# Designs tried in a protein design run: peptides against a protein of PDB entry 2ODG. Part 34

Target 1, 89 residues: chain A of PDB entry 2ODG
Amino acid sequence: MTTSQKHRDFVAEPMGEKPVGSLAGIGEVLGKKLEERGFDKAYVVLGQFLVLKKDEDLFREWLKDTCGANAKQSRDCFGCLREWCDAFL

## One batch from the design tools (peptide; aimed at target 1 R37 G38 V44 Q48)

Design b2_p27_8_s2 (made by RFdiffusion4, then SolubleMPNN; from b2_p27_8, 11 letters changed)
Fold by OpenDDE base, seed 4:
Structure b2_p27_8_s2 (fold): chain B 89 residues (1-89), chain A 27 residues (1-27)
Amino acid sequence: as target 1 above (89 residues)
Amino acid sequence: SVLEEEKKLIEEGVEKAKELLEEEEEE
């Protein structure tokens, strides 16, 4: 599968305090829901990703349950964080 | 440094994620 430009933009540099909506797969709708749940920054979602030990199934299920992400959205978000970690951690 | 600041944010993110999970479990 190919990646989006949004994915490439995110994995290309440190995330700093980028908003949660900067993550691939996270649009305005999902972003707002995540923010309402306290996941307002990308690094907080990364935190969740790490807490779940980078487990794809657990993370994608969590994302679905938390903000209603569909399969593509959760896959894109997971892949974005995984590749970011591969580059910077 | 940028790396140090990034690591601090990641640590903060991990802690916040843990807290948020606990809050959701209580609901």
Scores: peptide ipSAE 0.571, ipTM 0.879, DockQ to the pose 0.945
OpenDDE base, seeds 1, 2, 3, 5: peptide ipSAE 0.564, 0.564, 0.561, 0.565; ipTM 0.877, 0.877, 0.876, 0.878

Design b2_p27_8_s3 (made by RFdiffusion4, then SolubleMPNN; from b2_p27_8, 16 letters changed)
Fold by OpenDDE base, seed 4:
Structure b2_p27_8_s3 (fold): chain B 89 residues (1-89), chain A 27 residues (1-27)
Amino acid sequence: as target 1 above (89 residues)
Amino acid sequence: SVLEKEKKLIEEGVKKAKELLEKEKKE
C-alpha cells in the first residue's frame, strides 16, 4: 500500500509534542474527538498503541470506538505509529 | 537531550493512556 505525505512527514522525525492531528488518518474531526477524550497529543495515542502491545486489531478497534475512525483512517493511523516505532524505538 | 525528552514524553503517553482507559472502564 502507498502512504501519504502526512504519513511520511510524521515518521521522518521524533514526534515530540506534535498534536494528535499530526497522525496519518487523523483529520480535524477525529482529532477533536480524540482531544475531548484526553488524547490531545500524538505521544498519548502512541502510548495507547504501546499499551495495546502494537496489536493492530485491538488498536484499530479502539480508535473506531473512541473517535469513530473508519477502516482507512484506523489503518493509516496504525501504520503511521508502527513505522514511527520501527524507526525510533 | 532530544532523545531523553522524547522518551520521557512516550513514558508520559503510556501513563496517561493507562489512566484514560481506567477512567473509561468506570464510566
Scores: peptide ipSAE 0.639, ipTM 0.909, DockQ to the pose 0.946
OpenDDE base, seeds 1, 2, 3, 5: peptide ipSAE 0.633, 0.634, 0.636, 0.636; ipTM 0.907, 0.908, 0.908, 0.908

Design b2_p27_8_s4 (made by RFdiffusion4, then SolubleMPNN; from b2_p27_8, 14 letters changed)
Fold by OpenDDE base, seed 4:
Structure b2_p27_8_s4 (fold): chain B 89 residues (1-89), chain A 27 residues (1-27)
Amino acid sequence: as target 1 above (89 residues)
Amino acid sequence: SVLEEERKLVEEGVEKAKKILEEEEKK
């Protein structure tokens, strides 16, 4: 599967205090909705990813229900977090 | 260190996510 430059930029370094919009698949529209629900930083979405035990179906469904992410957006976001964890956790 | 700060943020993210979900369930 191909990845975006946004994905590569995110997984290449510690995420620190990066905003939620820095995640692959999360643009301005989805980012604002996530922030309204309390997920304002990438590390908070990572937290949810880990709470769901890195389960792809559960995470992608949660993302869809929380901010209206489509299939590509949720796939990109999940893949971004999975690969970041593989590199840093 | 950078690594220690990163791990603290991971833990904080997990706790915050749990709290948000609990509050959502109480609505």
Scores: peptide ipSAE 0.652, ipTM 0.910, DockQ to the pose 0.929
OpenDDE base, seeds 1, 2, 3, 5: peptide ipSAE 0.646, 0.645, 0.648, 0.651; ipTM 0.910, 0.910, 0.909, 0.910

## One batch from the design tools (peptide; aimed at target 1 R37 F39 V44 Q48)

Design b2_p28_1 (made by RFdiffusion4)
Pose (drawn by RFdiffusion4):
Parts: C-alpha cells; sequence; structure tokens
Structure b2_p28_1 (pose): chain A 89 residues (1-89), chain P 28 residues (1-28)
C-alpha cells in the first residue's frame, strides 16, 4: 500500500484542523467534492467514519457515492482513518 | 429535495460533532 508520506504523517501526529484534502486517499479534486458537501475540514470526514462504525462497505459506498472515489482511493482512506483511530481512538 | 438536503445537513452536523470530539481528545 504505497500510501504517500501523508498516511504515516497523519497517524504520526494529531490531525488538528488540517484541510480535508489532507486525508490520505482524498486528492484535491475529491477534497473539493466533500467540501461542497459540508466537509471543509478532515475531522468532519473522520466523523463520518466513526458514524459508520468502521463499516468498510458502508464507508466505501458512502465516499464513492458521495464523490466518486475509486475502490483504490477508498482503501487508503479506510486504513488511513482507521489507523489514525487505532493510535488515537 | 428539501427533505434530502435537510438529511444531508443533519448527517454533516453529526459527523462534525464526533470528529471534533475525537480531534480534541487527540490534542490532549
Amino acid sequence: as target 1 above (89 residues)
Amino acid sequence: EEEEEELKEEEVEEARELGEEARKEAEE
């Protein structure tokens, strides 16, 4: 899973108020769609993951249906958001 | 359409509250 340094950096330090495009697997184009959906910050998107009880199928369908992210990009967000929770939740 | 928009706003506010709580806990 050749995730960018952002995946390790994200689960290495608190998220603070970093932009949603900062989440691994969410590019600038995808960050814009989620932003238009009301997720201007990454901690708002992490909240969606928590609401879905880490249901990978619901999360992937939600992200994909919400912005059109591919099955590949959604995997990065799931492990990225999930691993952050493992160190942080 | 108005009901769908309301549901989307409620979903976003719920996710914001949980995500903001998890952020504040991680900053401790």

Design b2_p28_1_s1 (made by RFdiffusion4, then SolubleMPNN; from b2_p28_1, 12 letters changed)
Fold by OpenDDE base, seed 3:
Structure b2_p28_1_s1 (fold): chain B 89 residues (1-89), chain A 28 residues (1-28)
Amino acid sequence: as target 1 above (89 residues)
Amino acid sequence: MEEEEKKLKEQVEKSRELGEAAVKKALE
């Protein structure tokens, strides 16, 4: 499947202080839930992604457990972070 | 393999707790 413009915008540049809601798959609902749980910036979610050694299953499970992300949302978010890391790590 | 996964999940949870505290502090 093709990626969203939101995905492309995120992976195209250093994430800096971008809010968690800038991640593909993370809309307003999930973003608010993540913020309430301490994940207000995209780089905090990146941190968890890296702690989980970039493992897709572990990350997507974590995201689901943390904010209730569905399969598509977790897949989009994972893909967004994976491609960002491929470009900038 | 399972033990490593458990440790990773524990690290994530600890990070979450610290992050939640930090966000709360920043919003005050």
Scores: peptide ipSAE 0.141, ipTM 0.656, DockQ to the pose 0.109
OpenDDE base, seeds 1, 2, 4, 5: peptide ipSAE 0.094, 0.133, 0.132, 0.132; ipTM 0.612, 0.650, 0.642, 0.644

Design b2_p28_1_s2 (made by RFdiffusion4, then SolubleMPNN; from b2_p28_1, 14 letters changed)
Fold by OpenDDE base, seed 3:
Structure b2_p28_1_s2 (fold): chain B 89 residues (1-89), chain A 28 residues (1-28)
Amino acid sequence: as target 1 above (89 residues)
Amino acid sequence: MEEKEKELKELVEKSKELGEAAMKKALE
C-alpha cells in the first residue's frame, strides 16, 4: 500500500503541537472522539503508542477500542507514528 | 489474542493512572 499525502506531511517534520487530526488515518469523526477522551494532540497519541512499546497489534486494538477506528484507519495511524519515530525519536 | 488483550489492558491502565495524576496536579 502507498502512503497518503497526509502521512507524508506528518512524518516530514517535528510533531510539535499538531492536533490529533493531523495523524494519518484520523479523520474528523475519529479526531473528535479522541479529543473527547483527552487525546487532543498528536503527541498524546504518540505517548500511548510508546507506552504500548510501539507494538502494532496493541496500538491498533487500543485505537479501535478508543475511537472506533477501522482496520485501514488504525493501520494508517500506526504507520504514521512508526515512521515519524524512525525519523525523529 | 488473549495474551495481547491482557497486556493491552495493563498498559492502558498504567497510562490512565499517569493521566489522572497529571490532571490532579494541574487542578491543584
Scores: peptide ipSAE 0.040, ipTM 0.542, DockQ to the pose 0.095
OpenDDE base, seeds 1, 2, 4, 5: peptide ipSAE 0.033, 0.035, 0.027, 0.036; ipTM 0.539, 0.542, 0.508, 0.538

Design b2_p28_1_s3 (made by RFdiffusion4, then SolubleMPNN; from b2_p28_1, 14 letters changed)
Fold by OpenDDE base, seed 1:
Structure b2_p28_1_s3 (fold): chain B 89 residues (1-89), chain A 28 residues (1-28)
Amino acid sequence: as target 1 above (89 residues)
Amino acid sequence: MEEEEEKLKKEVEESEKLGREAMELALK
């Protein structure tokens, strides 16, 4: 499937201090929920992604349970982090 | 709270719509 512009913008450069809401699949509402749980920066979610050994099922389940992400949102977020890691990690 | 719930509903609806559109394009 074709990636979004938001995905492309995220994976194109080091994430630095980008907010959690800059992740593909993470909108305003999901972003606020993640921030309330301590995931205020994209790199914090990256940390969780890495702790889960980049496992798609585990990460997507975690994201769903943490902020209520649906299947597409969790897929987009996972793909965003995976491709970012492929480029920069 | 109601406003945020409405926003979430709209975001979910939009994501699902985009998902369907992407699937339709992928299947063509």
Scores: peptide ipSAE 0.275, ipTM 0.717, DockQ to the pose 0.027
OpenDDE base, seeds 2, 3, 4, 5: peptide ipSAE 0.213, 0.241, 0.179, 0.240; ipTM 0.627, 0.698, 0.620, 0.701

Design b2_p28_1_s4 (made by RFdiffusion4, then SolubleMPNN; from b2_p28_1, 15 letters changed)
Fold by OpenDDE base, seed 1:
Structure b2_p28_1_s4 (fold): chain B 89 residues (1-89), chain A 28 residues (1-28)
Amino acid sequence: as target 1 above (89 residues)
Amino acid sequence: MEEEEKKLKEEVEKSEKLGKAAMEKALE
């Protein structure tokens, strides 16, 4: 499988104040749902990813439960954060 | 309750407790 351009754009630079919708797999619908739950920035979701010890299953389940992400969306988001962490943490 | 969901709840609860404790200490 190949990554999306959105994934490549996210992992290429520091996260800064990027909105939650900049994460791969997070479109407008999921982004709004995450924002309603207090996850307005990508770094807030990163925080949750780290709290869950970077565990794929736990994170993807959390994302599904929090915003209704499907398997592809949760996989894309997880992969995006994992590779960002590999580059910058 | 699904095992993965149980584990997730436990991790969240643990983090919340640690966060509260840290905040209380910081406010002292």
Scores: peptide ipSAE 0.022, ipTM 0.470, DockQ to the pose 0.068
OpenDDE base, seeds 2, 3, 4, 5: peptide ipSAE 0.022, 0.018, 0.020, 0.018; ipTM 0.480, 0.487, 0.403, 0.481

Design b2_p28_2 (made by RFdiffusion4)
Pose (drawn by RFdiffusion4):
Structure b2_p28_2 (pose): chain A 89 residues (1-89), chain P 28 residues (1-28)
Amino acid sequence: as target 1 above (89 residues)
Amino acid sequence: EEEEEMEEQMELVEKGVEMAKEINEEEE
């Protein structure tokens, strides 16, 4: 999973108020769609993951249906958000 | 300092969960 350094950096230090486009698997184009949907910060998107009880199928369908992210990009967010929770939740 | 940063981070997580629920309700 050749995730960018952002995946390791994200689960290496607190998220703070970093932009939603900072989440691994969310590019600038995808960050914009989520932003238009009310998720101007990454901690708002992490909240959606927590609401879905880490249901990978619901999460992927939600992210894809919400912005059109591919099955590949959604895997990065799931492990990225999930691993952050493992160190941080 | 590390404990304070963590506490602030958890508050943001809780806030994010509330906002995510509010957004879902508005979309429904």

Design b2_p28_2_s1 (made by RFdiffusion4, then SolubleMPNN; from b2_p28_2, 17 letters changed)
Fold by OpenDDE base, seed 3:
Structure b2_p28_2_s1 (fold): chain B 89 residues (1-89), chain A 28 residues (1-28)
Amino acid sequence: as target 1 above (89 residues)
Amino acid sequence: SAAARLAAERKLVEEGVKKAKELLEKEE
């Protein structure tokens, strides 16, 4: 499957304090919902990704339950974090 | 410096894990 420019921009560099909306698959609507739940920075969602042991099913289900992400959005977000970790952790 | 930037990045990862755990606990 193909990746977006948003994905490529995110995985190309350290994430620092980038907002949650910088993650692939996380648009304005999902980003606001995540921020309301306290997941306001990309590194906090990365934290959840790591807490879940990088498990795809667990993470994508969590994202769906937390902000209403659909299958493509959760797939894009998971892939974004997985590839970032492969490059920087 | 490069070392400072790397240290800051790893600190944010650590803080992200910490905050995620706290948020999960609050929602339970």
Scores: peptide ipSAE 0.671, ipTM 0.910, DockQ to the pose 0.904
OpenDDE base, seeds 1, 2, 4, 5: peptide ipSAE 0.666, 0.663, 0.669, 0.668; ipTM 0.909, 0.909, 0.910, 0.910

Design b2_p28_2_s2 (made by RFdiffusion4, then SolubleMPNN; from b2_p28_2, 18 letters changed)
Fold by OpenDDE base, seed 4:
Formats: sequence, C-alpha cells, structure tokens
Structure b2_p28_2_s2 (fold): chain B 89 residues (1-89), chain A 28 residues (1-28)
Amino acid sequence: as target 1 above (89 residues)
Amino acid sequence: SAAARLAAELALVEEGVKKAKELMEKEK
C-alpha cells in the first residue's frame, strides 16, 4: 500500500514540536480527543509508542482505546511513528 | 501553578505506563 503525503511529510524531518494532528492517521477529530487526554504533541504519542516497545498490536489497541481510532487510522499512525523512528532513532 | 502542571504531566505518564502494563498482561 502507498503512503499519504502527510505520512511522507512527517517522516522526512525531526519531529520537534509538531502537534499530535501532524501524525498520519490522526485527523481533527482524533487529534482533539488525544489533546483532551494530554497527548497534545506528536512526541507525547511517540513516548507511548516507545513505552509499548514499538509493538504494533499494543500501540494500535492503545490508540483505539484512547481516541477511538479505527483500523486504518491506527495503522497509518503506527506506520508513521515506526518509519520516523527508523530514520531518527 | 508549576506544581500543578508537573503533577498533570506525571499523571499522564503514569497512566500511559499503567495502560501499557495492562495491555501487555492481557496479551499473555
């Protein structure tokens, strides 16, 4: 499957202070829900991703539980963080 | 206050770790 431009834009450069909504798969609805739960920056979600030891199933389940992400949204978000980590960690 | 902000951030981390442990245990 192909990636979105949003994905490519995110994985191309250091994360910095990018908002949580800059993550692939995280639109305005999910972004707002994540922000309300304290995950306002992409790097906060990265933190949870790393706490879960980069496990896809665990992360996608967490994301679903936390903000109601569907299968595609959680897949896109996971892939975004995985590829970012491959480039910058 | 600074203390309140710190407490909120620490609580977020604690809940994230707690949830991680629960998910990992459930997978077993």
Scores: peptide ipSAE 0.171, ipTM 0.695, DockQ to the pose 0.106
OpenDDE base, seeds 1, 2, 3, 5: peptide ipSAE 0.125, 0.138, 0.149, 0.148; ipTM 0.656, 0.667, 0.667, 0.670

Design b2_p28_2_s3 (made by RFdiffusion4, then SolubleMPNN; from b2_p28_2, 17 letters changed)
Fold by OpenDDE base, seed 4:
Structure b2_p28_2_s3 (fold): chain B 89 residues (1-89), chain A 28 residues (1-28)
Amino acid sequence: as target 1 above (89 residues)
Amino acid sequence: DRAARLAAERKLIAEGVEKAKKILEEEE
């Protein structure tokens, strides 16, 4: 598959305190829903990703249940975090 | 410096893990 520029921008540098909406697959709609559930920063979503032991099925199911992400959105978000971790963790 | 920036990043990640765990515990 091909990646988006949003994905490439995110995985290129440490995330610091970037907002949750900076994650690939997370637009304004999903971002607001995540923020309402307490996941306001990208590093908090990364926290959940790590709590789930980087398991793709568990993470994507969680994302769907938490903010209504579709298959592409959850795939893009998972891939974004996976590749970020490969580069920086 | 670079070492300090990396340390700060790791600290935020650790905080993110704890925040995620607390949110999930409160929702259960």
Scores: peptide ipSAE 0.686, ipTM 0.918, DockQ to the pose 0.915
OpenDDE base, seeds 1, 2, 3, 5: peptide ipSAE 0.683, 0.679, 0.684, 0.684; ipTM 0.917, 0.916, 0.917, 0.917

Design b2_p28_2_s4 (made by RFdiffusion4, then SolubleMPNN; from b2_p28_2, 13 letters changed)
Fold by OpenDDE base, seed 4:
Structure b2_p28_2_s4 (fold): chain B 89 residues (1-89), chain A 28 residues (1-28)
Amino acid sequence: as target 1 above (89 residues)
Amino acid sequence: SAEERLRKERELIEKGVEEAKKLLEEEE
């Protein structure tokens, strides 16, 4: 499928301490909700992604339950982390 | 150096995993 520039920007380099809002699919609204739950950095969401064994269904369901992400947002976020891991992990 | 940058990145990933685990425990 077609990816966003935000996705391409994220997967192009190490994430370092990028904020959670730098993840594809995570805008200001979802980002603030994630931050309130303690997921303030992209690497913390990556941590959750890895804890869930990179399982798409588990991760997307978690994201929906945690910050109210819709199907597209959770798909974009999952794809962003998956491709980042393919490149750097 | 490149190795130092890689090490720092890996340390952040490990930190993220640990923080995620703790957050899950706090929600239980």
Scores: peptide ipSAE 0.649, ipTM 0.909, DockQ to the pose 0.907
OpenDDE base, seeds 1, 2, 3, 5: peptide ipSAE 0.022, 0.634, 0.648, 0.646; ipTM 0.455, 0.907, 0.909, 0.908

Design b2_p28_3 (made by RFdiffusion4)
Pose (drawn by RFdiffusion4):
Structure b2_p28_3 (pose): chain A 89 residues (1-89), chain P 28 residues (1-28)
Amino acid sequence: as target 1 above (89 residues)
Amino acid sequence: EEEEEEEAEEELEEAKEKGEEVLEEEKE
């Protein structure tokens, strides 16, 4: 999982109020769609993960159906958001 | 369709609340 340094940096320090495009697996194009959907900050998107009880199928369908992220990009967000929770939740 | 839109709005509110809780914990 050749995730960018952002994946390790994200689960290495608190997220603060970093932009949603900062989440691993969410690019600038995808961050824009989620932003238009009311998720202008990454901690709002992490909330969606928590609401879905870490249901990978529901999360992937949600992200994909919400912005069209591919099955590959959704995997990065799942492990990225999930690992952050493992260190932080 | 209307029910799906209402559900999506509720999920967005819940996701904001959960996100604010995580942010508040980081500010502690």

Design b2_p28_3_s1 (made by RFdiffusion4, then SolubleMPNN; from b2_p28_3, 14 letters changed)
Fold by OpenDDE base, seed 5:
Structure b2_p28_3_s1 (fold): chain B 89 residues (1-89), chain A 28 residues (1-28)
Amino acid sequence: as target 1 above (89 residues)
Amino acid sequence: SMAKKKEEEELLKKSKEKGEELLEREKA
């Protein structure tokens, strides 16, 4: 599987204060919807990902319900957070 | 504004509650 440059850029370094839109699969439309729901930073989404015990199905369902992410967007976002956690958590 | 922040906090709470519901369903 090929990853996007956006994915590689995110997983390469500590998350810090990166906006939610820095997550792979989260474009401007989904980013704005997440921000409106209080998920302004990538680390807030990370928090939800961790509370869901890194479960792919639960997280992708949650993301879909929260911002309307499609299958590719939710998969890209999940993969981004999983690989970041593998590197830094 | 404080009003927008409060709205964001309420929406954040609802989204977290959705996560809790998903976890509860998975455990059942």
Scores: peptide ipSAE 0.223, ipTM 0.755, DockQ to the pose 0.091
OpenDDE base, seeds 1, 2, 3, 4: peptide ipSAE 0.221, 0.213, 0.134, 0.214; ipTM 0.753, 0.747, 0.701, 0.748

Design b2_p28_3_s2 (made by RFdiffusion4, then SolubleMPNN; from b2_p28_3, 12 letters changed)
Fold by OpenDDE base, seed 1:
Structure b2_p28_3_s2 (fold): chain B 89 residues (1-89), chain A 28 residues (1-28)
Amino acid sequence: as target 1 above (89 residues)
Amino acid sequence: SEEEKKKEEELLKKAKEEGEKLLEREKE
């Protein structure tokens, strides 16, 4: 599968204070929903990713339940965080 | 296995709880 430019931009550098919307798969709609739940920064979602021990199924389920992410959105977001962690964690 | 399923459920529960705590803190 190919990655988006958004994905590549995110995994290329430390995420720092990047907003949650910088994550691949997280558009304006999902971003706003996540922000409303307190997940305003990408690193907060990263925290959940780590709490779930980087498990794809668990993370994608959590994301779906939290903001209504569909399969593609959750997959893109997971892949984004996974590859970021592989590079920088 | 049943043990694996239980562990996965517990992890998911923890993640949800952490999210809820975060939201609650922001409301205060």
Scores: peptide ipSAE 0.241, ipTM 0.759, DockQ to the pose 0.143
OpenDDE base, seeds 2, 3, 4, 5: peptide ipSAE 0.240, 0.238, 0.235, 0.237; ipTM 0.761, 0.758, 0.757, 0.758

Design b2_p28_3_s3 (made by RFdiffusion4, then SolubleMPNN; from b2_p28_3, 13 letters changed)
Fold by OpenDDE base, seed 2:
Structure b2_p28_3_s3 (fold): chain B 89 residues (1-89), chain A 28 residues (1-28)
Amino acid sequence: as target 1 above (89 residues)
Amino acid sequence: EEKKKKEEEELLKKAKEEGKKLLEREKE
């Protein structure tokens, strides 16, 4: 599978204060829904990823339940956070 | 396997609870 440029841009550097919408798989629609739930920054979603012990199935289920992410969106978001963690955590 | 399922369920519950707490805090 190939990654998006959005994925590559995110995993290339520390995420700092990047908005939640900077995560791969999180477009404007999902981003707005996440922000409405209090997840305004990418690092807040990272926090949930870590609480779930980086488990793919659990994280993707949580993301789906939280903002309605489909399979591709949750996969892209998970992969983005996984590779970011591999590089910086 | 049953223990693993229970552990996963607990983790998911914790994640959801933390999300709710975050939302409540932001509304205040």
Scores: peptide ipSAE 0.294, ipTM 0.788, DockQ to the pose 0.144
OpenDDE base, seeds 1, 3, 4, 5: peptide ipSAE 0.294, 0.290, 0.288, 0.292; ipTM 0.789, 0.787, 0.786, 0.786

Design b2_p28_3_s4 (made by RFdiffusion4, then SolubleMPNN; from b2_p28_3, 14 letters changed)
Fold by OpenDDE base, seed 5:
Structure b2_p28_3_s4 (fold): chain B 89 residues (1-89), chain A 28 residues (1-28)
Amino acid sequence: as target 1 above (89 residues)
Amino acid sequence: SMAEEEKRKELLKKSKELGEELLKKEKE
């Protein structure tokens, strides 16, 4: 499968202060829920991703439990962070 | 293995706890 433009835009440059909604798979609805749970910046979600040792199953489960992400949304978000880390971490 | 699965569950727990602590601090 191909990636979205949103994914490509995110993985192409340093994360900086990008909002959580800039992550692939995180739309307005999920973004708001994440912000309400203290995850307002993409780098905070990155932190959880790293705490979970970059494990896909654990991260996707966490994301689902935290904001109600479905399978596609969690997959897209995971892929976005994985590829960003491969490039910049 | 069972040990590996237990470790994974512990990491997930710690991640969730960290998130809750961050939220708590942000709202102070």
Scores: peptide ipSAE 0.139, ipTM 0.663, DockQ to the pose 0.146
OpenDDE base, seeds 1, 2, 3, 4: peptide ipSAE 0.100, 0.095, 0.137, 0.091; ipTM 0.630, 0.624, 0.663, 0.613; seed 4 fails the geometry check

Design b2_p28_4 (made by RFdiffusion4)
Pose (drawn by RFdiffusion4):
Structure b2_p28_4 (pose): chain A 89 residues (1-89), chain P 28 residues (1-28)
Amino acid sequence: as target 1 above (89 residues)
Amino acid sequence: EEAALRAAAAAGDTEAMKALARMAEARA
């Protein structure tokens, strides 16, 4: 999983109020769609993960149906958001 | 109230994060 340094950096320090495009697997284009959906900050998107009880199928369907992220990009967000929770939740 | 939730979520409050996520979905 050749995730960018952002994946390790994200689960290495608190997220603070970093932009939603900062989450691994969410690019600038995808960050814009989620932003238009009301997720202007990454901690709002992590909240969606928590609401879905880490249901990978529901999360992938949600992210994909919400912005059209591919099955590949959604994997990065799941492990990225999940691993952050493992260190942080 | 939303500003307080955002400040709490920025500080790592997961319940605030869930509330904001639900708020964003309710508005959508």

Design b2_p28_4_s1 (made by RFdiffusion4, then SolubleMPNN; from b2_p28_4, 14 letters changed)
Fold by OpenDDE base, seed 1:
Structure b2_p28_4_s1 (fold): chain B 89 residues (1-89), chain A 28 residues (1-28)
Amino acid sequence: as target 1 above (89 residues)
Amino acid sequence: KVEELRKKAAAGDFEAAKELALLALKKA
């Protein structure tokens, strides 16, 4: 598997105030749903990722239940946060 | 403190989860 440019751009620098839609796998549709649930910034999703102790299955299930992410979208989002944490935590 | 934040967040405390994320951002 290969990563997208969106993934590479996200993991290359500090997260700051980036919107949730900047996460790989999170497009306009999923982004709007996440924002409506209070996850407007990427760092809020990071918080959930960390609360779940970086567990892939738990996080991907949460993302599916929260915004309707499919398998690829949840995989891309998880990988994005995992690699960001590897670089900056 | 981090462990307590996780417990609170798991119990539905959204602000605790947010604070945990902010701590991570500060480390970056």
Scores: peptide ipSAE 0.061, ipTM 0.558, DockQ to the pose 0.085
OpenDDE base, seeds 2, 3, 4, 5: peptide ipSAE 0.027, 0.030, 0.053, 0.049; ipTM 0.505, 0.469, 0.544, 0.507

Design b2_p28_4_s2 (made by RFdiffusion4, then SolubleMPNN; from b2_p28_4, 13 letters changed)
Fold by OpenDDE base, seed 2:
Structure b2_p28_4_s2 (fold): chain B 89 residues (1-89), chain A 28 residues (1-28)
Amino acid sequence: as target 1 above (89 residues)
Amino acid sequence: EIEELRKKAAAGDFEAAKKLALLALEKA
């Protein structure tokens, strides 16, 4: 499988204050739902990712439950955060 | 009390994690 340009853009630099919607797999719809639940920045989702100890199944399940992400969306988001962490943590 | 929050946070409960963060701020 290949990654999207959105993924590549996100993992290429520190995330800073990037909105949650900048995460791969998180489009406008999911982004708004996440923001409504208090995840207004990508780093808040990163925090949840880290709290879950970077566990793929737990994170993807959480994302599905929180904003309705489908399998592809949750996979893309997880991969995005994993690779970002590999580069910057 | 905080032990229960830790367990919830570890299980993916964002609100529990948030509460822990707030408690930490109060101690500082």
Scores: peptide ipSAE 0.041, ipTM 0.456, DockQ to the pose 0.063
OpenDDE base, seeds 1, 3, 4, 5: peptide ipSAE 0.024, 0.036, 0.034, 0.030; ipTM 0.468, 0.429, 0.432, 0.425

Design b2_p28_4_s3 (made by RFdiffusion4, then SolubleMPNN; from b2_p28_4, 13 letters changed)
Fold by OpenDDE base, seed 5:
Structure b2_p28_4_s3 (fold): chain B 89 residues (1-89), chain A 28 residues (1-28)
Amino acid sequence: as target 1 above (89 residues)
Amino acid sequence: KVEELRELAAKGDFEAAKELARLAEEKA
C-alpha cells in the first residue's frame, strides 16, 4: 500500500507543536473530538501511543473509543506515529 | 477490568493506559 502525502509530511520532520489534526487519519471531525478531550497537539497523542508501549491494538482501540475513528483512520494514525518514532526516537 | 481501563484511557488517564500496557505485556 502507498502512504498519503499527509503521512509523508508528518514523518519527515520533528513534530514540534503540530496540531493533532496534522496526524494522518485525523481529519477535522476527529481532530475536534480529540481536542475536546485534551489531545490538542500531536505530541499528546504521541504520549498516549508511547504509554501504550506502541501496541497497535491498544492504540487503535483507544483512538476508536476516544474520537470514533474508523479502521482506516486508526490504521493511518498508528502508522504515522510508528514511522515517526522509528525515525526520531 | 480491561474495558474499564480502556474507557479511562480514552479520557486521557495515563495510569489506566499504563496498566493496560502492563497487562498486555503479561499476556505476551
Scores: peptide ipSAE 0.116, ipTM 0.700, DockQ to the pose 0.065
OpenDDE base, seeds 1, 2, 3, 4: peptide ipSAE 0.024, 0.024, 0.109, 0.115; ipTM 0.507, 0.547, 0.682, 0.687

